# Ledger of designs, part 220: peptides against a protein of PDB entry 6O8C

Target 1, 262 residues: chain A of PDB entry 6O8C
Amino acid sequence: VGLRYEKISLPKIHPRYDLDGDASMAKAVTGVVCYACRTASTLLLYQELMRKGVRWLVELVKDDYNETVHKKTEVVITLDFCIRNIEKTVKVYEKLMKVNLEAAELGEISDIHTKLLRLSSSQGTIESSLQDISSRLSPGGLLADTWAHQEGTHPRDRNVEKLQVLLNCITEIYYQFKKDKAERRLAYNEEQIHKFDKQKLYYHATKAMSHFSEECVRKYEAFKDKSEEWMRKMLHLRKQLLSLTNQCFDIEEEVSKYQDYT

## One batch from the design tools (peptide; made by RFdiffusion4, then SolubleMPNN)

Design b2_p30_1_s2 (from b2_p30_1, 13 letters changed)
Fold by OpenDDE base, seed 3:
Structure b2_p30_1_s2 (fold): chain B 262 residues (1-262), chain A 30 residues (1-30)
Amino acid sequence: as target 1 above (262 residues)
Amino acid sequence: MEEIEKKLEEEYKKFEEEMEEEEEREEEKR
């Protein structure tokens, strides 16, 4: 379940000089930008954890692949050996038939040979499937994890730190506006400073929210969507590997039944 | 996720409480 973040909007800033209103507005702006900082940090942490999970899953699936390849190789060797032995037996019986011996035993051995050849043909399908999986897991393949390093936000982007700097500037203005409110009336020069600081507050707040939306939220959503898609594909691939492994075991079991006739 | 949201809410609440306590202390000095 991806982080649900609430759409945060800045309060409306009125252009009129009002000490009470300006203090209240500044408090609200501080709260909104503070929430943005915290949210950005949480979104970053989530992505870093997901990147670790992606790497772990890739290694797990590679191990599963190698085990499947090993099992397939074992089965191929066993099957080929069994086929060679049955073929020798068939040749002996064919020679004996020329000398008036029973045709019934030759028919049974010939049927076994045919079944073994069918099993051998199925190995080609397993091999093709394994090659497909290998290609998908390879660098540049459809299941490569390169996206996890490219998409989203990274600690190196310093988004949280940038937002924190803006928050600090906003907070300083808020504290000044709280003091100004307490004075009830400012001297002309102090009033002009207050008006100027109000413009600065608006600038910093707008910059913070723009940065949050464009560099944090948007990139996170893109990362999330890609991660979900990739994860579904990886889980499906893992199921395919398990199926191939089971097919190898089934073939091995069937071959074992015919080893007694050799 | 719920735990992270809860921690964030707790930190926000602490910040609000600290701000209110600071406001009360400033009002008591007046």
Scores: peptide ipSAE 0.016, ipTM 0.425, DockQ to the pose 0.028
Fold by OpenDDE base, seed 5:
Structure b2_p30_1_s2 (fold): chain B 262 residues (1-262), chain A 30 residues (1-30)
Amino acid sequence: as target 1 above (262 residues)
Amino acid sequence: MEEIEKKLEEEYKKFEEEMEEEEEREEEKR
């Protein structure tokens, strides 16, 4: 679930010189850009936490993979041992049958041998599946986490700091407009400064909101979408690993039934 | 996944609390 943020827009800036209106507008602009700064910070934090989570999950899944490979290896060793023992037993019984021993026992052992060979054949499928999983987790694989480093916003982009600088400039103009409002009337020079500062306010605000939209929000949304897709794929992969682990346990259990004959 | 989501929620809550405390401190200076 991604962060919910409200889409905010700048208030309309009227070109008319109005000390009361300009102070009110400047206050509203300050609020909007302040929200953008906070939101950008929150979005950055989310992405950094998600990157940590992605790295953690990759390591967790690698551990799960290694455990599955280990279990598979143990089962293969046990199965191969059982097969070799049954084959030895079959050879002994074949020699004894030349001396009129009951064919029924040889039939049962032969059936066990056939079952064990079938179990052994399933190991090839498990191995192929593990190799596929390994390839997907490998560098450059389909589940590589390279997107987490490429997509979204990063602390090195200094987006929050850039927005904060613009917010500081806007806030300074707002405080001046609050003073100008209190004077009720400005001298000609101060009026010209006020008009110029209003243009600066508009410039800074527009720059801030464009930067927020294009460099913070857009990149965050792209990161979020990729993260959700990747997480779904990783969850599916973990389910596949669990299935393979369970297959190994099932084989081990089946082999254990025949250990008394080995 | 659930553990990651829970950790994210916890860290977000802390971040929101820290931001609120910073805002309150800035308001008290005013």
Scores: peptide ipSAE 0.006, ipTM 0.380, DockQ to the pose 0.017; fails the geometry check
Fold by OpenDDE base, seed 4:
Structure b2_p30_1_s2 (fold): chain B 262 residues (1-262), chain A 30 residues (1-30)
Amino acid sequence: as target 1 above (262 residues)
Amino acid sequence: MEEIEKKLEEEYKKFEEEMEEEEEREEEKR
């Protein structure tokens, strides 16, 4: 579940000079940009945590892969040994049959040999699956984590700091407008300054919200989408590895039943 | 941080200059 953020919008800024309205508007703008700054920080933190999680998961899956490969190799050795022993036994019984010893046992051994050869053929499928997994995990593969370094926002972008600077400017104007409201009436020059500060407030607010939307939210959403897709693929791959491991255990168990006949 | 603040101040100064030029143009039209 990704971080849910509320879509925030700037309040309507009326061009009319109104000390009470302007102070109220400036307070609302300060609140909105403050929320944007906090949200941007939270979104950045989430992405950094996810990047750590991605790296951790890659290593975990590589370990799982290596364990599966090891188990597969063990089973192949055991299976090949069992096949060779059964083949030797078959040859011995074939020689004995030439001496008129009806070995009902030869039929059973031949059936075992056929079953073992079928199990051996399944190893090729396991090997191909492991090779596919290896290719996907390789550098430049479909499960490469390069996207985690390219997508989203990074601490080096200084987005939170940029938003904080804008928030500081907005907050300063808000405090001035609160003072202006307390004066109830401004001199002509002070009124002109107030009008100019209102334009600055609008500019800062618009810049903050644009930066938040384009450089924080949009990039976060792109990162989130890629992260979710990648995570689903990695979890599926882990399930595939588990399935392959279980197949190896099943083969080992089946082979163990025939070791007593050799 | 200081470098970002400086760049922001430079952009704001440009905006102030543009606003002053717009105000002067509106006063000349009156």
Scores: peptide ipSAE 0.015, ipTM 0.420, DockQ to the pose 0.083
Fold by OpenDDE base, seed 1:
Structure b2_p30_1_s2 (fold): chain B 262 residues (1-262), chain A 30 residues (1-30)
Amino acid sequence: as target 1 above (262 residues)
Amino acid sequence: MEEIEKKLEEEYKKFEEEMEEEEEREEEKR
């Protein structure tokens, strides 16, 4: 499960001029936007770590694939060698039967040959499965990691920095409102500036929260969902590779039973 | 999320309207 974040909203802002209320509101807004900045940074870090993990897992699965291919190749060589030897033996026995040798031994060897050919046919299925896996892991395949570079938030987006700029503007207004509160009463011109700054505060706060929601949270959730889906598929693929490896071992074991006849 | 954004936009618009009305009332007192 990805990082949990709290869904935060801006406090209600009253249009009424109130030095005490406005200072309190500005403090609350500053807190909310500060949380958004910290959360955005944390979400970014998580995604960067996940991208590293994705790259690592891709390499791991490629190694698993190569190992499976190697094992398959080994089994094919062994099986082909065994088949060729049995075929030579069959030919020798067929020649000897013309000279009164026991038909029972030839029957047994022929049965072994038939079994080996069946095992050889199963290699075609393993090969097809490996090719499918290879295609899925290839660039542009269904398990390509291109999504990890496209989805989510990136340091280059400068989302944290953008939010920090807005937070700085909000914080400046908050400090002014704290001073205004201390004055208890403003002159007309200062009151007008206060009202204007309140509008700016709201604008900056709304912009910050919109940016946080749309450019940070939404993109993070999309990245998270894709990462979970991709991870499930990769784990399934690893299980498939393991199954194919086990099939190769099973074939090798079966072939080993007939080596005494070669 | 879209619902929250919509609510924020609606609240912002309402706030702007209320602030404009307050400014008009102050101008009328001059």
Scores: peptide ipSAE 0.021, ipTM 0.460, DockQ to the pose 0.514; fails the geometry check

Design b2_p30_1_s3 (from b2_p30_1, 13 letters changed)
Fold by OpenDDE base, seed 3:
Structure b2_p30_1_s3 (fold): chain B 262 residues (1-262), chain A 30 residues (1-30)
Amino acid sequence: as target 1 above (262 residues)
Amino acid sequence: MEEIKKKEEEEFEKFKEEMEEEEEREEELR
């Protein structure tokens, strides 16, 4: 669940000189840009936390993979040992059969040998699946976390600081417009300054909104979408690893039943 | 990016013109 933010828009800035209207407008603009600054900061923090979570999950899954590989290796050694012992026994019984004594026991041992060879063949499928998982987790693989470092917004972009500078300029104009409103009527020179400051306010406000939309919101949404997709793939991979681990235990259990014949 | 900045500059100049036109109307009413 990504952070929900409200879509913000600037109030309409009227061209008419109106001390009461201009003070009210400047207050509203200050509020909107202040919200943009706070939202940009929150979106940045979320992404930084998600990047940490992504790195942690990658290491966790690598550990799970290594444990599965170790278990698979153990099972292969045990299975190969059991097969070699059964093959020796089969050869002994085949020699004894030339002397007409034990046909029934040879049949049972031969069946065990066939079952063990089937288990050995299943190890090839497990190995192939582990190699696929390894390839996906490798640098440049389908589950590489490189996107987390490339996508979204970063502290180095200084987006929050840039918005804060614009907010400071807007806030200064708002405080002046609040004073101008209190005077009820300005002298001609002060009126001209007020009009000029209104133009500056418009410029800073529009620049802040564009920067917020393009450099904060849009990049955050792209990061969020990639994060959700990647997370689904990682969860699926973890389920695959668990399945492979269980298959190794099942093979080990089956082999243990035949150890008494060796 | 450059096209967006250009549009923002055009909108800003338009806003300045609208302010000047409103100022002229206020002077004609005085």
Scores: peptide ipSAE 0.233, ipTM 0.807, DockQ to the pose 0.943
Fold by OpenDDE base, seed 2:
Structure b2_p30_1_s3 (fold): chain B 262 residues (1-262), chain A 30 residues (1-30)
Amino acid sequence: as target 1 above (262 residues)
Amino acid sequence: MEEIKKKEEEEFEKFKEEMEEEEEREEELR
């Protein structure tokens, strides 16, 4: 679940010289760009936390994989031991059958041997599935976490600091416009400075909003979308690992039923 | 990125022109 932020827009900046209007506009612009700075910082923090969570989940799934491989290996050893014991028993009964003894018991043991060989064949499918999962989790695999380091915004981009510089310039102009408003009437030179500062305010404000939208919000949304997609795939993979683990337990249980006959 | 910057520059020049036109109107009214 991504962070919710409010859609922000600049107030309309009127071209008309109005000391009261310009001070009010500059105050509103300062508020909007201040919100953009705080939002950019929050979006950055969220992405950094998500990157930590992604790394943690990758290690957790690798541990689940290793546990599944261990369980599979245990079952293989147990099954191979059981098959070897049944094959020895079959050879003994085949020798006894030549003397017309115990033909009915040989049939039952032969059926057990056939069932164990079928269970052994299913291990090949489990092994293939584990290899597929390993390939997907490997560096450069379909579930690699490389996107988490490439997508979104990073502290090194200095987006918050860049927005803060623009906010400082805008805030300075706002404080000047508050003074100009208090004078009620400016001299010609001061009026020309006010008009020039209004142009600077427009420039800094539009630059801040563009930077916020394109370099902060858009990149965050792309990171969020990729994170949600990747997370769904990782959760599906964990379910596959659990299914393979359960198949190993099912094989172990079936083998245990035949160990009492050996 | 370059297209966005160009559009921002065009909008800024338009805003400067609108301020100059409003200044001329204020001078005609004085």
Scores: peptide ipSAE 0.237, ipTM 0.808, DockQ to the pose 0.950
Fold by OpenDDE base, seed 1:
Structure b2_p30_1_s3 (fold): chain B 262 residues (1-262), chain A 30 residues (1-30)
Amino acid sequence: as target 1 above (262 residues)
Amino acid sequence: MEEIKKKEEEEFEKFKEEMEEEEEREEELR
């Protein structure tokens, strides 16, 4: 489950000159942008942790794959050995039948040979499935982790630092508006400065919100969606590997029943 | 990105105009 964050919006910034209203508005804006900074930092941290988890899972699945390939190779060697031994036995019995020996044993051995050949054919299907899995895990494959490095936000983007700069500017204006409120009435020049600072506040606040929405939230959501999709596919692939491993064990068990005839 | 920036600039100019209009109304009442 991805990080839950609250959708934030700026308070209404009224154009009217109001020292009490402007101080209250500036306080609310400061709170919203402060939340955006904290949220952006948390979203970044989550993505960095997920990137580590993705790398770890890739290595785990590669290990599972290599183990499955090893087991498959072992079973192929055992099966091929058993087939060769049965084929030698069949040839011996065919020679003995020319000398009046019982046909019943040859029938049984021939049936075993047919069963072993069927098991050998199933190994071709396992091999093709392993090759498909390998292709999907390969660089540029459908399960490549390249998306984890491309999608989302990164420390190098300095999004948190950019938001913090805007927050500092907004906070400075808020503290000034708190002083202006305490004066109850400003002189003409100070009133003009207050109005100009209100415009700056609006500019910094809107810039912070746009940056947060487009460069932090949207990119995080894209990363999250990609991560969920990729994770589902990786879990499915692990189940496929487990199924192939079990098929190798089943073949090995079946071959073991015929070792006494070899 | 450019369209968002343009929209932000337009909204900011509109906000400045609304502040100027409010200032003019306050001056007329004085």
Scores: peptide ipSAE 0.237, ipTM 0.808, DockQ to the pose 0.946
Fold by OpenDDE base, seed 4:
Structure b2_p30_1_s3 (fold): chain B 262 residues (1-262), chain A 30 residues (1-30)
Amino acid sequence: as target 1 above (262 residues)
Amino acid sequence: MEEIKKKEEEEFEKFKEEMEEEEEREEELR
């Protein structure tokens, strides 16, 4: 579940000189850009936490992989030992059959040998699956985390600080427009300053909104989409590892039934 | 990035022109 944020837009900035309207507009703009600053900070924090989570999950999945490889290796050793023992037993019985021993016992041992060889063939599929997983987790693999360093926003971009500077400029103009409104009428020179400050407010507001939309929101959405895709693939890979581990346990259990015959 | 800045500059110049035109209209009404 990604962070939910509201789509923000600037209020309409009318070109007409209106002390009451301009103060109200400046208040609304201040509120919008203040929200943008807080949102940008929250979006940045989320991405930094997600980057930590990505690194943690990579290490966790590598540990899960190593445990699965260890279990697979244990089962291969046990299976190979059991096969070698059954093959020795078959050879002994084949020699004894030349001396009048029961064909029924040789049949049972031969069936066990055939079952063990089938289990051994399944190990090749497990090995191939583990190799695929290893390739995906490798540097440059399909599950590489390089995107987490490239996508989204970073503290080094100073986006929150840039927005805060613009917010400070806008807030200063808002407080001036609040004073201008209280005067009810400005002298010509003060009116010209007010008009000029309104142009500055427009410039800072539009710059803040553009920066927020293009450098914060858009990059966050790209990071979010990539993170969700990557996370789904990693969770699927963990399920694959668990399935391979379970297959190893199933083989070990089946082999244990035949160890009593050797 | 450069195209966005150019568009922002064009929109800002347009807003200044609209303010100047409104000022001229207010002067004609005095």
Scores: peptide ipSAE 0.238, ipTM 0.807, DockQ to the pose 0.920

Design b2_p30_1_s4 (from b2_p30_1, 16 letters changed)
Fold by OpenDDE base, seed 5:
Structure b2_p30_1_s4 (fold): chain B 262 residues (1-262), chain A 30 residues (1-30)
Amino acid sequence: as target 1 above (262 residues)
Amino acid sequence: MEEIERKIEEEYKKFEKEMEEEEKKEELKR
């Protein structure tokens, strides 16, 4: 998902002196550079919004991570408590078994103990997964948002302002060419000025379009590609985190079934 | 995104219209 922009090109600038053609060409150039300026502004805005979204998502996922860690900690405490209680019960029943009492109940409690120990072993896997997630979210991790600050265009680059300055110069020449067209014929000195202004127009237009292409569009595309890749990774991480949360709830539910024996 | 594209097109059309209106005003001053 990205902003679609039309690839615009400058009209062909003919070297021939033609007041009507030059005015029409200047109008077209003004339109193209105006579009570039507006597009650059929109691309910048999009990137700034995406940067805000990236920061927001990072904080959201960190919060979700912390909640999951908290839940995991609660489950570990509950599970450890349950295991300790069952172990005490097993010891009591083992003493009773020496008197040939309640052998069947001892078997059941021992099975519960084995199940709880299995659940406890799964906590190590959850912990390792949480550590992996933490490492990926850490500064310098695989999901660091440093790319969002490095890639693309920024307000500090002043790309829109630079394009606007060039647009203003082009527009001024266009208005002069419109006046020149109205005169139908220029004096020799005015004709030379017109020819010189046409060269300036070409220079400004070329500079504007090169700047737009190289400093706005190219950088935007790079930002977009990195953002899409990063977003896919973040979505995957969030799914992993949700899975870990669900595993914690499943363990808690299973432990709750055995609390009546503790 | 489609909304941003639409806004860009609308702004471009607005600029073209403003340019045409300025042209008409200058023609009327003649």
Scores: peptide ipSAE 0.018, ipTM 0.447, DockQ to the pose 0.029; fails the geometry check
Fold by OpenDDE base, seed 3:
Order: sequence, then C-alpha cells, then structure tokens
Structure b2_p30_1_s4 (fold): chain B 262 residues (1-262), chain A 30 residues (1-30)
Amino acid sequence: as target 1 above (262 residues)
Amino acid sequence: MEEIERKIEEEYKKFEKEMEEEEKKEELKR
C-alpha cells in the first residue's frame, strides 16, 4: 500500500493590498508548505525502508538458490551411482541369458534402468532452470536491485532541508503579516515593505511546491512502481526455487526405491 | 500508511495548537 498523499494546492494570492486577507493567505500558505515538508520526509523514510527490504530479500533468495543447487548436486551423484550399478547388473544378466537362464528378471532390471535414465534426463531441465535463475539474479540481470539505489529520492538530495529553508522564509513573512494586521494601518514605507514581502512569499511558496512535486512526489511514484514490479518478480522466482527443490526430493525418493536392486 | 497519516494529522494539530497558544499569549500581553 503506497503512501496516499493529498494533492496540495496553494491558495490563490490576490494582488490587492489587504492586511486581513494577506495574513490569512500567509497562514494558509505556511500550512501547505509545512505539509509538503512533512510529506517529503515521510516519502523519503518509506523509500529508505524499502531499500533495506529489497537488500534483505535479495540475500534471502540467493540463499534459497544455493540450497537448491546443493540439493540438486546431491541427487545427481546418487542417481549416477544407481545408474552405474544397474548397468553392471544388466551386463551380468545378459551374459547369463546366453547360457539359458530366466528372461523375466532381466526384463524388470531393464525397465528400472530405463526409468533411471528418464530421471537423469529431467536433471537437465532442473539445471537449465537454475541457470536461468542465476542469470536473472546476476549483476545486470532482470532481477538486479540496482534500480533501488538509482530510483526515487535519497537523503543526499536534501529535499526536506531545502523545503524547510523555504518554509522558514514563508513563516517569517506570515508572522510579520500577523503583526501588520494588528496595526490595522501601516505607514507608507511599511506598506511598501508588506507588498514586497507578499511577492517574496509567493516566490518561496511556488518554489517549494514545484520542488515538492517534481523532486519528491514524482520520483517517489516512480520508485514505488518499480518496487512493486520487482517484488512480484522476486516472489515468483522464489516459488520457482521451491518447485525445483521439491522436484529434487521427488527424484531422490524414486531413486531410493531402486537401491534395493543394486 | 494510516499510522503515517495519523502522525501527520497529529503534528498538524500540534502546530495549530501551538499557533493558537502563541496567539493567546500575544493577546494577553496587550
């Protein structure tokens, strides 16, 4: 579940000099930019946590892969040993058949040999699947986690700090406008300063909201989308590994049934 | 997510309350 952020819009700034209106507007702007700062911080934290989760999952899946490879290797050794023993037995019986002995036992052993060879052929499919998984997990593979370090926002970008500086400037103007409102009337020079500060407030607010939208929200959404896609692929891969492990166990069990004939 | 939204709302309410308290303090000084 991604962070739902509300689309924040700046209030309309009226060009007319109005001490009451300007104080109210400045209060609203301060609130909006404050929300942007907090949201940016939250979005950053989420991404950092997700990056940790991604790294953890990669290591987990690598461990699962290694375990599967080890199990596969064990099964191959056992199967090859069983095949060699059955082949020796077949050769002995073939020699005995030349001397007028029982055809029925040779047929059974030959059938076992055929079954074992089929099992051996299935190992090739498992190997191919493991190689595919390895390639996907490799650096530059389809499941590489390099995107997690590249996409989104990072602490080094200092987005929250940049927004905070702008918020501080806006807040200072708001406090001045609150004082100006209390005076009810300003001297000519103070009125000109107020008008100038109103322009500054607009500038800072616009800059803050643009930065928030372009550098925080947009990048977060891109990160989120990539993370969800990658996570689905990783979970699928993990299921594939489990399936391969189970196939190895099934082969091992079947081979164990024929060990009594060797 | 709901917890983060709740925290943001709580912080906003704190800010509003602090602003109201400052307003009251300034009114009492007058």
Scores: peptide ipSAE 0.017, ipTM 0.436, DockQ to the pose 0.029; fails the geometry check
Fold by OpenDDE base, seed 1:
Structure b2_p30_1_s4 (fold): chain B 262 residues (1-262), chain A 30 residues (1-30)
Amino acid sequence: as target 1 above (262 residues)
Amino acid sequence: MEEIERKIEEEYKKFEKEMEEEEKKEELKR
C-alpha cells in the first residue's frame, strides 16, 4: 500500500486586522507548510527506495529468465538425443523385419517416437513464450523500468529545499506576529508593516501549497500508479517463467521414461 | 514484491521517526 498522506488545506485567512487572530492564523499556516515540507521529503524518500526496489526486481527476473533458458536448452539437448537414438533403433528394426523378425517391438518403439516428437513440438511453444518474455524485458519493452527514472520527484528537483525556503519566510512572519500580539497595539507604521507581512504570508503559503500539490503530490501519485501497474505485470511475468520452468521439468521427466529404449 | 514493499515501509517509518526527533531537537534550540 502506498504512503498515505493527509490532504491538508491552508486555514482561512481573514482580511481583518486582528493581532491575536493573525498570530493564530500564522501559526496554523506555519504548521500546514511544515507538514508539506515533511510530507514532500517522505514522498521523495519512498520514490527513491522504490527505484532501488525496481532495479533489484529487474535483476531478479533477469536471473530467473536466464535460468529458465538454461533449463530449456538442457531439455532440448536431451530430447534431441533421445529422438535420434529412437530413430536409429526404428531403422534397425525395420531392417530386421525384412528377415522375418517379430513386429511387436517395432510398434512400441514407433509409439515412443511419436510421443517424443509431440514433446519436441511443445518445446517450440516454450521457446516462443520465452522470446515474448525477453521482448517485454528488453529496453523499450512493455516491462522496461525507464518509467522509474522519469516519473515522480527526484532529489535534483530540490522541491523540499524550495518548500523549506518558503517555510522559513512564513516562520519569520509568524514570529513577528507573535511579537506584535504581545505589544497589544501597534503604531501606525508598524500596523502597516504587519498588514503587508500578512499579504506576504499569504503569498508564500499559497506558493508553497501549490508547489506541494503540483510538483510533489501529483508526481508522486503518478509514480505510485505506474509502479503498481508495473509490479503487477512483473509478478505475472515471474509466474509465467515458473510455469515454463515446470513444463521443462515435466518434459525431462517424460523423456527419462524412454531412456531405457535408447 | 511484498518483501520489497515491507522494507520500504520499514525504512519510511524509520525516516519519520528520525524527522520527528530532529524537529524536537530544533524546538529545544528555540
Scores: peptide ipSAE 0.008, ipTM 0.394, DockQ to the pose 0.018
Fold by OpenDDE base, seed 4:
Structure b2_p30_1_s4 (fold): chain B 262 residues (1-262), chain A 30 residues (1-30)
Amino acid sequence: as target 1 above (262 residues)
Amino acid sequence: MEEIERKIEEEYKKFEKEMEEEEKKEELKR
């Protein structure tokens, strides 16, 4: 579940000089940009946590892979041992049949041998699947985590700090407009300063919201989409590993039934 | 970055123009 944020927009900034309206507008703008700063910080934190989670999951899946490979190797050794023992038994019985022993026992052992060879053939498929998984997990593979370092926003981008600077400028203008409102009427020079500060407020607000939308939100969404896609693939891979492990256990169980015949 | 800066500048220039037009209207009303 990704972070939910509200789509925010700047209030309409009227060009008309109005001390009451300008103070109210400046307050609203301050609130919006403050929200943008907090949201940008939260989005950054989320991405950093997700990057840690990605690295953790890669290591976890590598461990799962190694365990599966170990189990597969164990089963191969056991299966090969069982096959060799059955083959020896078949040879002994074939020699004994020349001396009048029951054909029924040889038939049963031969059937077991055939079953074991079928199990052995399945090991090639398991091995191929493990090799595919290893390839996907390898550097440059389809499940490489390089995107996590490229996509989204990073602390080094200083987006939160940049937005905070703009927020500080806007907040200063808001407090001035609050004072101007309290004066009810400004002298000509003060009125001109107020108008100029209103232009600055617009500039800072527009810059803040543009930076927030294009450099924070958009990049976050791209990171989120990529992370979700990658995570689904990793979870699917873990399920594949579990399936392969279960196949190894199934083979081991089947082989155990025939160990009593040797 | 440069494209965003350009868009911001364009919007700012638009706002300045609107401010100048409103000032002219206020002067005509005096």
Scores: peptide ipSAE 0.019, ipTM 0.476, DockQ to the pose 0.786

